# Ledger of designs, part 45: peptides against a protein of PDB entry 6JX3

Target 1, 85 residues: chain A of PDB entry 6JX3
Amino acid sequence: AEFRLRPEISVAQTDYGMVLLDGRSGEYWQLNDTAALIVQRLLDGHSPADVAQFLTSEYEVERTDAERDIAALVTSLKENGMALP

## One batch from the design tools (peptide; made by RFdiffusion4, then SolubleMPNN)

Design b2_p19_8_s1 (from b2_p19_8, 10 letters changed)
Fold by OpenDDE base, seed 2:
Structure b2_p19_8_s1 (fold): chain B 85 residues (1-85), chain A 19 residues (1-19)
Amino acid sequence: as target 1 above (85 residues)
Amino acid sequence: GYQRPSITRVPDASLAPFA
């Protein structure tokens, strides 16, 4: 299944990085650089496995750690109402 | 170096910039 944001969520770029804005509540979430990278690639259609491979190429991180971190982020985005289930 | 991905909630009344 593809990763998608909920329809009320907007993406914006700030001087401090990517933010996700809930247009209904006005609440927004700031993503660190790694989270922004992951979200961008997922939204571009890359699978979590693709993203993990990318992270291991860009950073000194083990594949298993990258996969765990991606999964945890996706879970957080879904649980906090930013990504569709 | 690698930073584990994180998200931080910012309340509506926050002074944090939004562009």
Scores: peptide ipSAE 0.639, ipTM 0.885, DockQ to the pose 0.615
Fold by OpenDDE base, seed 4:
Structure b2_p19_8_s1 (fold): chain B 85 residues (1-85), chain A 19 residues (1-19)
Amino acid sequence: as target 1 above (85 residues)
Amino acid sequence: GYQRPSITRVPDASLAPFA
């Protein structure tokens, strides 16, 4: 299934990295660089498998760890009201 | 080095340093 942010969520770039802003509640979430990279690629249409491959090519991280981390991030984004289920 | 992805809630969005 396609990864999508909820319609009320805006993406912004700051000097401290990517942030997600909920235009309704005003909640603001800071992403670290890895999370930002994952979200950007998912929003661009890459699959989680694509992203895992990318992470293993750019960083010294095992494929299984990358896959786990991507899945955990996606779950967190959904549970915290930023991504559509 | 690789850091696990993280998201952190910022208490006051009005103080966010938007680019």
Scores: peptide ipSAE 0.639, ipTM 0.884, DockQ to the pose 0.649
Fold by OpenDDE base, seed 3:
Structure b2_p19_8_s1 (fold): chain B 85 residues (1-85), chain A 19 residues (1-19)
Amino acid sequence: as target 1 above (85 residues)
Amino acid sequence: GYQRPSITRVPDASLAPFA
């Protein structure tokens, strides 16, 4: 399924990293650089497999670890009300 | 090097990185 943010979620770029802001609750979450990279690529239409391949090409990380980390991040974004299920 | 992805809830708006 396509990765999408909930309609009330806005993306902001800050000096300290990407932030996701909930326009209804006022809550926001800061992403580290790796999380921001993953979210950006998913929003651009890349599949989790594409993102995993990219991570293994850019960093010293195994494919299995990259895939697990992407899946865990997506789950967190959904469970914390930032991404659509 | 590679850092595992992380998200951090910022509970206080006064601590916003854009403030």
Scores: peptide ipSAE 0.639, ipTM 0.884, DockQ to the pose 0.619
Fold by OpenDDE base, seed 1:
Structure b2_p19_8_s1 (fold): chain B 85 residues (1-85), chain A 19 residues (1-19)
Amino acid sequence: as target 1 above (85 residues)
Amino acid sequence: GYQRPSITRVPDASLAPFA
């Protein structure tokens, strides 16, 4: 399924990294660099499998770990109201 | 090195470290 942010969520870049801002509540989430990279690639239309391949090519991380990390992040983004289910 | 992806909740947008 396509990864999409909820309509009330905006992406902002700060001096400390990417943030996802809820325009209704004012709550936001700061992403570390790895999370930002994953979100950016997913929003660009890459599949989780594509992202896992990218991570293993850029970092010293095993494919299984990358897949787990991506899945966990996506779950968190959905459960915390940033991404559509 | 590789860092596990993380998200951190901030309750007030006014606290965002904007450039």
Scores: peptide ipSAE 0.639, ipTM 0.884, DockQ to the pose 0.623

Design b2_p19_8_s2 (from b2_p19_8, 8 letters changed)
Fold by OpenDDE base, seed 4:
Structure b2_p19_8_s2 (fold): chain B 85 residues (1-85), chain A 19 residues (1-19)
Amino acid sequence: as target 1 above (85 residues)
Amino acid sequence: MYTRPSITRVPDASLSPFA
């Protein structure tokens, strides 16, 4: 399934990294660099598997760890109301 | 260096960088 942010979520790049704002509640969240990279690639249409491959090519991380980290991030984004189910 | 992805809720909305 396609990764998508909820329509009320806005994205911005800041000096402190990527932030996501819920335009309805006013809550906003800061992403660290790795999370931002993952979200950017998912939004660009890459699959989680694509992103995992990218991470293992760029960083010292095992494929299984990358896949788990991506899945955990996606789950967190959904549970915290930023990404669509 | 790889760091695990993380998200953090910013408690004060007035500090939002959004206009």
Scores: peptide ipSAE 0.633, ipTM 0.882, DockQ to the pose 0.759
Fold by OpenDDE base, seed 5:
Formats: structure tokens, C-alpha cells, sequence
Structure b2_p19_8_s2 (fold): chain B 85 residues (1-85), chain A 19 residues (1-19)
């Protein structure tokens, strides 16, 4: 399914990386570089499989580890109210 | 070097870059 942020979530780029703000609660989160890269590619329409392939081509990470990391991040973004289920 | 993805909640809203 398509990865989407919740409508109340705003995105900004800062000197410290990507941040996501919930405009309703005021809660915000900072993403590290890897998380930001994954989110950016998912928002651009790449599938988790596409992103896993990209990570394994750019970094010394096994495909299965990349897939698990992407899945864990997506789950975290959904559980913390940033991404749509 | 590959770093595992992470998200960190910032508890102090005064540090937000948003208006």
C-alpha cells in the first residue's frame, strides 16, 4: 500500500535533519539520516522493496536487515501517529 | 557506514523549527 503521512503532520528540513511535527498535538520527532532517506523515498512512491534495494546498493547492509529496518521504521511512524495505517 | 534508522521525540516544543 502507498506510504502516506497523516494530514496533520508537517515536514521540515533542519541543520539537524528531517523533523516531523503533529500540528494538532504539538509533538515533533527528529529523524536520523537513514530514516529521513527511507521516508523521502517512500514519499516519492518507491516501495519498501525498492528502498531495500537502494540501501543495499549504497551501504554495507544485507537485504534482509534493510527490509527489517524499513518495516520497523514504518511501524514506528504509524504507531507514533505520523503515518497513515 | 550504515546506521539503523531512528526517530527521536523532542519533548520540548520550544525547540521546534516550526512557527
Amino acid sequence: as target 1 above (85 residues)
Amino acid sequence: MYTRPSITRVPDASLSPFA
Scores: peptide ipSAE 0.635, ipTM 0.884, DockQ to the pose 0.747
Fold by OpenDDE base, seed 1:
Structure b2_p19_8_s2 (fold): chain B 85 residues (1-85), chain A 19 residues (1-19)
Amino acid sequence: as target 1 above (85 residues)
Amino acid sequence: MYTRPSITRVPDASLSPFA
């Protein structure tokens, strides 16, 4: 399924990395560089499998670890109200 | 160097970069 942010979520780039703001609640989250990279690629239409392949090509990380990290991040973004189910 | 992805809730809205 397509990865999408909830309509009330805004994205901003800061000197400290990507942030996601819920325009209704005012709650916002800071993403570290790896999380921002994953989110950016998912929003660009890449599949989780594409992102895992990208991570293993760019960084010294095992495929299984990359897959787990992507899945965990997506779950967190959904559970914390940033991404659509 | 690879670092695990993380998201961190910022509790103080006054620190929002959207302000």
Scores: peptide ipSAE 0.633, ipTM 0.882, DockQ to the pose 0.735
Fold by OpenDDE base, seed 3:
Structure b2_p19_8_s2 (fold): chain B 85 residues (1-85), chain A 19 residues (1-19)
Amino acid sequence: as target 1 above (85 residues)
Amino acid sequence: MYTRPSITRVPDASLSPFA
């Protein structure tokens, strides 16, 4: 499945990091650096497996932990109305 | 150093980067 943001979601880069704005509700979310990195790679077309491999190569994190963190983030983005199911 | 990914809803519109 392709990772995609909902059409009403806008992306912005700020001094505080990446933010996602819902143009309908006016709600916005701040992403920390790791979350922003994951989202950027997913939007660029990398699979969750690709992102997990990238994280384990760049940071001292176990593969299973990286996979769980990516999955949890994707779930949060979908449940909070930012990403398409 | 690896930090677990997080997202935070910002309820205060005054902190919005958008006009």
Scores: peptide ipSAE 0.634, ipTM 0.882, DockQ to the pose 0.736

Design b2_p19_8_s3 (from b2_p19_8, 8 letters changed)
Fold by OpenDDE base, seed 3:
Structure b2_p19_8_s3 (fold): chain B 85 residues (1-85), chain A 19 residues (1-19)
Amino acid sequence: as target 1 above (85 residues)
Amino acid sequence: SYQRPSITRVPDASLSPFA
């Protein structure tokens, strides 16, 4: 499955990091650096497995922890109306 | 160091980067 943002979601880069705005509700969300990195790679076409490999190569994190963190983030983005199911 | 990914809803519209 391809990771995609909903069409009403806008992306911006700020001094505080990546933010996502819902153009319909007016709600916006701040992503921390790790979340922004994951979202950027997914939007670039990398698979969750690719992202997990990248995280374990860049940070002191176990593969299983990286995989769970990516899955949890994707779920949150979908449940909060930012990513398509 | 690794930080777990997080998203935070910002209720204050004055902090929005959008016009």
Scores: peptide ipSAE 0.640, ipTM 0.885, DockQ to the pose 0.756
Fold by OpenDDE base, seed 1:
Structure b2_p19_8_s3 (fold): chain B 85 residues (1-85), chain A 19 residues (1-19)
Amino acid sequence: as target 1 above (85 residues)
Amino acid sequence: SYQRPSITRVPDASLSPFA
């Protein structure tokens, strides 16, 4: 399924990294560099498998760990109201 | 080096980068 942010979520790039703001609640979250990279690639249409492959090519991380980290991040973004289910 | 992905809720609205 396509990864999408909820319509009320705005994205900003800051000197400290990517930030997501819920325009309705005013709640906002900062993403670290790895999380921002994952979100950017997913929003660009890459699959989780594509992102895992990318992470293992760019960093010293095992494929299984990358897959777990991507899945956990996506779950967090959905559970915290930033991404659509 | 690789850092595990993280999201952190910022509680203080005064620190918002949004205008």
Scores: peptide ipSAE 0.641, ipTM 0.885, DockQ to the pose 0.754
Fold by OpenDDE base, seed 4:
Structure b2_p19_8_s3 (fold): chain B 85 residues (1-85), chain A 19 residues (1-19)
Amino acid sequence: as target 1 above (85 residues)
Amino acid sequence: SYQRPSITRVPDASLSPFA
């Protein structure tokens, strides 16, 4: 399934990294660099597997760890109301 | 160095960079 943000979520790049704003609640969240990179690639249409491959090529991280980290991030984004189920 | 991905809720909305 395609990764998508909820329609009320806005994205911005800041000096402190990527932030996501819920336009309805006013809550906003800061992503660290790795999370931002993952979200950007997913939004660009890359699969989680694609992103995991990218992470292992750019960083000292095992494939299985990258895949777990991506899955955990996606789950968190959904549970915190930023990404669509 | 690889950092595990993280998201953090910013408690003060007045600090939002959004217009």
Scores: peptide ipSAE 0.640, ipTM 0.885, DockQ to the pose 0.763
Fold by OpenDDE base, seed 2:
Structure b2_p19_8_s3 (fold): chain B 85 residues (1-85), chain A 19 residues (1-19)
Amino acid sequence: as target 1 above (85 residues)
Amino acid sequence: SYQRPSITRVPDASLSPFA
C-alpha cells in the first residue's frame, strides 16, 4: 500500500531536520535525519524494500535491521496520527 | 554512522517552525 500522510499533517524543513505538524491538534514532531530520509523516499513513491536497499547502500546497516527500522517508523507514524493506515 | 530512525514530540508549541 502507498505511504501517505494524513491530510491535516504539514511538512516543513528546518535547520534541525524535518518536522511534522498536526494542524488539528497542534502537536508537532521532529524527525531525525534517518527518519526524514525514509519518509521522503516513501512519499516519493519508493517501497519499503526500496528504502531498505537504499539504507544499506548509504550506511553500515544490515538489510534486516533496515527493514525492521523502516517498519517500526511507519508504525510509529501511523500510531501517532501522522500517516494514513 | 547509521542512526536508527526516531520521531520526537516537541512539547513547546511556541518553538513551532510553522507560520
Scores: peptide ipSAE 0.641, ipTM 0.885, DockQ to the pose 0.765

Design b2_p19_8_s4 (from b2_p19_8, 9 letters changed)
Fold by OpenDDE base, seed 3:
Structure b2_p19_8_s4 (fold): chain B 85 residues (1-85), chain A 19 residues (1-19)
Amino acid sequence: as target 1 above (85 residues)
Amino acid sequence: SYQRPSITRVPDASRSAFD
């Protein structure tokens, strides 16, 4: 399924990295560099498998760990109301 | 130097980037 942010979520790039704002609740979230990279690639239309391959090519991380980390991030974004189910 | 992805909720005072 396509990864999408909820319509009330705004995205900004700051000196501290990517941030997401929920315009309804006012909650403000900061992503670390790895999370921002994953979100950017998913929003660009890459699959989680594509992102995992990218991470293993850029970092010293095992494929299984990359896949788990991507899945966990996506779950967190959905659970915290930033990404659509 | 791989770091696990993380998201952190921060105080609303930091929302100036969206104003």
Scores: peptide ipSAE 0.628, ipTM 0.879, DockQ to the pose 0.846
Fold by OpenDDE base, seed 4:
Structure b2_p19_8_s4 (fold): chain B 85 residues (1-85), chain A 19 residues (1-19)
Amino acid sequence: as target 1 above (85 residues)
Amino acid sequence: SYQRPSITRVPDASRSAFD
C-alpha cells in the first residue's frame, strides 16, 4: 500500500531537520535524519524494501535491522496520526 | 554512522517553520 501522510499534516524542512505539523491538534513532531530520509523516500513512492536497500547502501546497517526500523517508524507515524493506515 | 529513526514531539516554537 502507498505511504501517505494525513491531509492535516504539513511538512517543513528546518535547520533542525524535518518537522511535521498536525494542523488539527497543533502538535509538532521532529524527525531525525534517518527518519526524514525514510519518510522522504516513501513519499516519493519507494517501497519499504527499496528504502531498506538504500539504507544498507548508505549506512553501516544490516538489512534486517533496516527493515525493522522502517516498519517501526511507519507504525509510529500511523499510531500518532501522521500517516494514513 | 547509522542512527535508528526517531520522531519526537517538539515545542510549539517550531511553528515559525510553517509561517
Scores: peptide ipSAE 0.629, ipTM 0.879, DockQ to the pose 0.857
Fold by OpenDDE base, seed 5:
Structure b2_p19_8_s4 (fold): chain B 85 residues (1-85), chain A 19 residues (1-19)
Amino acid sequence: as target 1 above (85 residues)
Amino acid sequence: SYQRPSITRVPDASRSAFD
């Protein structure tokens, strides 16, 4: 399963972090640093397992919590029309 | 510290990022 943004989604970097624009609806979404890091690594081809390993190596977070957080973020991105199902 | 990942819908002001 490859993580991909929907074709209508554009990415930009701001002073407040990564933002996503839905070109069809006009909606804007701001990602916090952790969310941006996860999205960037997924888009670079890393698996959720790779990202979880990375998070546990860089932060004080348990593997189970990292896995949950990644899954929840991916679900949110899909449900809000930013990522392909 | 580790922060839980979050996404937030923001107002139209952020359109400047795409100008």
Scores: peptide ipSAE 0.630, ipTM 0.880, DockQ to the pose 0.859
Fold by OpenDDE base, seed 1:
Parts: sequence; structure tokens; C-alpha cells
Structure b2_p19_8_s4 (fold): chain B 85 residues (1-85), chain A 19 residues (1-19)
Amino acid sequence: as target 1 above (85 residues)
Amino acid sequence: SYQRPSITRVPDASRSAFD
């Protein structure tokens, strides 16, 4: 399925990196550079597999580790109410 | 170098980004 943020989530680019605001709970979430990169590519329509390929091309990371990291991030974003299931 | 992706809940530090 397509990766989407929940409608109550706002995105901002800051000196700290990408931040997400949950307009309902008032929670603010800071993403590190890798997480922001993954989210940006997913929102652009790239599949997790595409993102994994990109990460292995740009960084010293194994494919299996990249896939695990992407899956874990997506799960966290969903569980914390930022991404739609 | 590659850093594992992470998200961190921040109480107030990023609030100004949405003002």
C-alpha cells in the first residue's frame, strides 16, 4: 500500500531536521537524517524496496539491514500515529 | 556514515517550527 501520513500530521523542515507535529495530541517528533530521507522518498512514491536500494547505493549498509531499518521506521510511524496503516 | 533511522518525541523544542 502507499505510504501516507495521517491528515492531522504536519511536516516542517528545521535546523534540527525534519519534524512532525501531531495536531491532535500536540506531540512533536524529530527525525534524524536517515529517517527523514526514508520518509521523503516514501512520500514521493518510492516503494520500501526502492528506498532500500537507494540506501545501499548511497551508504555503507547491507540490503538486509536497510530493509529492516525501513520496516522498523514505518512500523514506528504507524504505531505512534504519524502514518496511516 | 549510515545512521539507523530514528524518531524522537520532543516536548517543546520544535514547536516554533509551526508558529
Scores: peptide ipSAE 0.629, ipTM 0.879, DockQ to the pose 0.854

## One batch from the design tools (peptide; made by RFdiffusion4, then SolubleMPNN)

Design b2_p20_1_s2 (from b2_p20_1 with D14E D15P V16L T18E)
Fold by OpenDDE base, seed 5:
Structure b2_p20_1_s2 (fold): chain B 85 residues (1-85), chain A 20 residues (1-20)
Amino acid sequence: as target 1 above (85 residues)
Amino acid sequence: KKPYVRPSITRLTEPLVEWP
């Protein structure tokens, strides 16, 4: 399944990091650097498995932890109305 | 390898950017 943002969501880059804005509700969220990296790679068409491999190659994180953190982030983005189910 | 920080999202209560 392809990771996609909802059509009403806009992406902005700020001095503080990536921000996602819901153009309908006006609600928006800031992503930390790791979350932004994950989202960017998913939007580029990489799978969660691809992203986990990337994280373990670049960062001091174990595969299981990377997979869990990616899954939790994706769930949060869906539950908070930013990503399509 | 670089230090790892777990991903996080934060709901914003004031604008950080001016939208067009």
Scores: peptide ipSAE 0.663, ipTM 0.898, DockQ to the pose 0.904
Fold by OpenDDE base, seed 2:
Structure b2_p20_1_s2 (fold): chain B 85 residues (1-85), chain A 20 residues (1-20)
Amino acid sequence: as target 1 above (85 residues)
Amino acid sequence: KKPYVRPSITRLTEPLVEWP
């Protein structure tokens, strides 16, 4: 399934990094650089597998760890109301 | 390869951005 942000979520690029804003609740979250990179690639249509491959090719991380980290991030984004189920 | 930092999200308690 395609990764998508909820309609009420806005993305802001700041000096602090990527921030996700909920236009309804007023809740907002800051993403670190890795999380921002993952989200950007997912939103661009890359699969989690694609992202994992990218991470392992560019960074000092094993495939299993990359996959787990991506999955955990996606889960967090869904649970915290930023991404669609 | 670049050093890897695990992805993280942080709930903000102070505004850092201009609201749309």
Scores: peptide ipSAE 0.673, ipTM 0.897, DockQ to the pose 0.903
Fold by OpenDDE base, seed 4:
Structure b2_p20_1_s2 (fold): chain B 85 residues (1-85), chain A 20 residues (1-20)
Amino acid sequence: as target 1 above (85 residues)
Amino acid sequence: KKPYVRPSITRLTEPLVEWP
């Protein structure tokens, strides 16, 4: 299934990084640079496997670590109401 | 290759952005 943000989520770029706003709850969530990069690639239609390949190509990270980190982020985004299940 | 920082999300108690 494709990665999508929930319709009530707004995205903003700030001096502090990427921020997601839940228009329903009013909660703000800040993403660090890596999280923002992952989210942007997923929203562009890349699979988690694609993103893992990208991370290992660009950064000093092992494939298994990248895959785990991506999976954990996606889970967090879904469970915290930012991404659709 | 660049140094890797694990992805993180942080819930903010105050807005960093002023929305219209």
Scores: peptide ipSAE 0.663, ipTM 0.898, DockQ to the pose 0.913; fails the geometry check
Fold by OpenDDE base, seed 1:
Structure b2_p20_1_s2 (fold): chain B 85 residues (1-85), chain A 20 residues (1-20)
Amino acid sequence: as target 1 above (85 residues)
Amino acid sequence: KKPYVRPSITRLTEPLVEWP
């Protein structure tokens, strides 16, 4: 399924990195550089598998570790109300 | 290849960012 942020989520690029703001609750989250990169690629329409391939090509990470980390991030974004289920 | 840092998200409890 397509990765999408919830409609109430706003994205801001800050000096501290990517921040996601929930316009309804006022809660917001900061993403580190890797998380921001993953989210950006997913929002651009790349699959988790595509992102894993990208990570292994650019970074010192094994494919299985990249896949696990992507899956965990997506789960966290969904569970914490930033991404659509 | 670049050093890898695992992805992380952090809930902010105080306004640390000036929003546009």
Scores: peptide ipSAE 0.663, ipTM 0.898, DockQ to the pose 0.903

Design b2_p20_1_s3 (from b2_p20_1 with D14E D15P T18E)
Fold by OpenDDE base, seed 3:
Structure b2_p20_1_s3 (fold): chain B 85 residues (1-85), chain A 20 residues (1-20)
Amino acid sequence: as target 1 above (85 residues)
Amino acid sequence: KKPYVRPSITRLTEPVVEWP
């Protein structure tokens, strides 16, 4: 399924990095550089497999670890109300 | 290849942005 943010979520760029804001609750989360990169690529329409391939080509990470980390991030974003199921 | 840092998210408790 396509990765999408919930409609109440806004993306902001700060001096501290990418932040996701919930316009209803006022809750917000900061993403580190890797998380921001993954989210940006997913929002651009790349699949998790595409992102894993990108990570392994650019960074010192194994494919299995990249896939796990992407899946864990997506799960966290869904569970914390930022991404649609 | 660049050093890899695992992705992380952190819940913020102090404002760093004005709300849109």
Scores: peptide ipSAE 0.661, ipTM 0.896, DockQ to the pose 0.879
Fold by OpenDDE base, seed 4:
Structure b2_p20_1_s3 (fold): chain B 85 residues (1-85), chain A 20 residues (1-20)
Amino acid sequence: as target 1 above (85 residues)
Amino acid sequence: KKPYVRPSITRLTEPVVEWP
């Protein structure tokens, strides 16, 4: 399924990195550089597998670790109301 | 290859951006 943010979520780039705002609750969520990179690629239409390949090619991370980290992030984004199920 | 940092999200208690 396509990764998408919930309609009430706004994205901003700040001095602290990527920030997501929930327009309903007013909650702010800061993403570190890796999380922001993953989210950006997913929003661009890359699959988790594509992102894992990208991470392993650019960073000192094994494929299995990259896949796990991506899955965990996606789950977190969904559970915290930022991404659509 | 660059050093890898695991992805993380952090809920902020105060706004860090000014929204329109």
Scores: peptide ipSAE 0.661, ipTM 0.895, DockQ to the pose 0.895
Fold by OpenDDE base, seed 2:
Structure b2_p20_1_s3 (fold): chain B 85 residues (1-85), chain A 20 residues (1-20)
Amino acid sequence: as target 1 above (85 residues)
Amino acid sequence: KKPYVRPSITRLTEPVVEWP
């Protein structure tokens, strides 16, 4: 399924990195560089598998760890109301 | 390859961005 942010979520690039704002609740989240990279690639249409391959190619991470980390991030984004279920 | 840092999100207690 396509990864998408909820319509009320705004994205900004700041000195703190990528920040997400929930326009309804006013809540802010800061993403670290890895999370931002993953989100950007997912939003660009890459699958989690694509992103995992990218991570293992560019970074010192094992495929299993990359897959787990991506899945956990996606779950967190959904649970915290940033991404559509 | 670059060092890997696990992805993380942090809920902020204060705004860090100005919005319209």
Scores: peptide ipSAE 0.661, ipTM 0.895, DockQ to the pose 0.895
Fold by OpenDDE base, seed 5:
Structure b2_p20_1_s3 (fold): chain B 85 residues (1-85), chain A 20 residues (1-20)
Amino acid sequence: as target 1 above (85 residues)
Amino acid sequence: KKPYVRPSITRLTEPVVEWP
């Protein structure tokens, strides 16, 4: 249940946002502010449910939309080789 | 509450950061 990045992934903060780099392939991705917030909280040990609660308390978003967006992001991070299954 | 922007990731085609 723990969200983890793959061991070859490095994290950097840039003027344009959070970036994830695959040190083996050289492929890397930029996260927008919301994606970065979600990833940071997941890496801190918060559950997707915790993150959804946080989003709905701070932002103009409904719980179901927040949950769907978190799930879609996590899936994308896994499918694109950044997060462990 | 603050305006909500859906999360997104974008594959980069050129460097935006200097890596070690």
Scores: peptide ipSAE 0.661, ipTM 0.896, DockQ to the pose 0.915

Design b2_p20_2_s1 (from b2_p20_2, 6 letters changed)
Fold by OpenDDE base, seed 5:
Structure b2_p20_2_s1 (fold): chain B 85 residues (1-85), chain A 20 residues (1-20)
Amino acid sequence: as target 1 above (85 residues)
Amino acid sequence: MKKPYEPASKGITLLGRLPV
């Protein structure tokens, strides 16, 4: 399924990294470098499988671990009200 | 060389809440 942010979420680039802001609750969340990378690629239309392949090419991470991390990140973004279910 | 990997699933931090 297509990965999308909730309509009330906006993205900001800061000196400290990517930040997601909820325009309704006012909550804002900082993403580390790998989380930001995954979110950017998913928003660009890459599949989780595409992203996992990319991660294993660029980082010291095994394919299974990358896939698990992507899934866990997406779950967290949904649970924290940032991504659509 | 491949870069060190920091888990993304542990990389979401609530910074705060702005008045809205």
Scores: peptide ipSAE 0.683, ipTM 0.921, DockQ to the pose 0.957
Fold by OpenDDE base, seed 4:
Structure b2_p20_2_s1 (fold): chain B 85 residues (1-85), chain A 20 residues (1-20)
Amino acid sequence: as target 1 above (85 residues)
Amino acid sequence: MKKPYEPASKGITLLGRLPV
């Protein structure tokens, strides 16, 4: 399924890195570099598998670990009300 | 040379809450 942010979520680039702002609650969340990269690529239409492949090519991470990390991140984003179910 | 990997799943940090 397509990865999408909830409509109330805005993306901002700040001195802290990528930030997701919830326009309803006012909460804003910082993403570390890898989380930001994953979110950007998913929003661009890349599959989790595509993203995992990219991560293993650029970073010291094994494919299985990258896949699990992506899945865990996506779950967190959904549970925190940032991404659509 | 590949970069060190910082886990993304632990890379979500609440910075604060704006008055809305």
Scores: peptide ipSAE 0.680, ipTM 0.920, DockQ to the pose 0.942
Fold by OpenDDE base, seed 3:
Structure b2_p20_2_s1 (fold): chain B 85 residues (1-85), chain A 20 residues (1-20)
Amino acid sequence: as target 1 above (85 residues)
Amino acid sequence: MKKPYEPASKGITLLGRLPV
């Protein structure tokens, strides 16, 4: 299904990378470079499979590891209240 | 050359809480 952030989540680009801010709780989370890249591509409408292919072309990572990492990131974003179920 | 990969699933860090 479509990857979407919760409506209360805002995205900010900072000196420390991409930050997600929860406008209700006030919590803000920093994403590392690969997490930011994945989130950006998912929000742009790329599928997890598209993102995995991109990662293996740009980074020293195997396809299966990339796929598992994407899935784990998405799960974490949902569990931390940043992404919609 | 491909770049080193840092796992994304380990790359979300709570920085703090703003007053809201």
Scores: peptide ipSAE 0.683, ipTM 0.921, DockQ to the pose 0.945
Fold by OpenDDE base, seed 1:
Structure b2_p20_2_s1 (fold): chain B 85 residues (1-85), chain A 20 residues (1-20)
Amino acid sequence: as target 1 above (85 residues)
Amino acid sequence: MKKPYEPASKGITLLGRLPV
């Protein structure tokens, strides 16, 4: 399934990292480095499995933990109104 | 030399709300 941000969400790269801005509500959210990386790769069309493999190659994280974290992040982005269901 | 992992699921922070 395709991961997509909602149309009203803008992505900004700042000195503090990736920021997501909701153009309707005005809410803006900062993503830490791993969240930004996951979002970028998902938007580029990589599968969650691909992203998990990438994370385990670059970071001190186990595969199962990476998969769980990706799923939890995606859920949060959807619940916060940033990603499409 | 893998990097320390900071969980992404806990890395979403609401910074504020702009007047729109």
Scores: peptide ipSAE 0.683, ipTM 0.921, DockQ to the pose 0.933

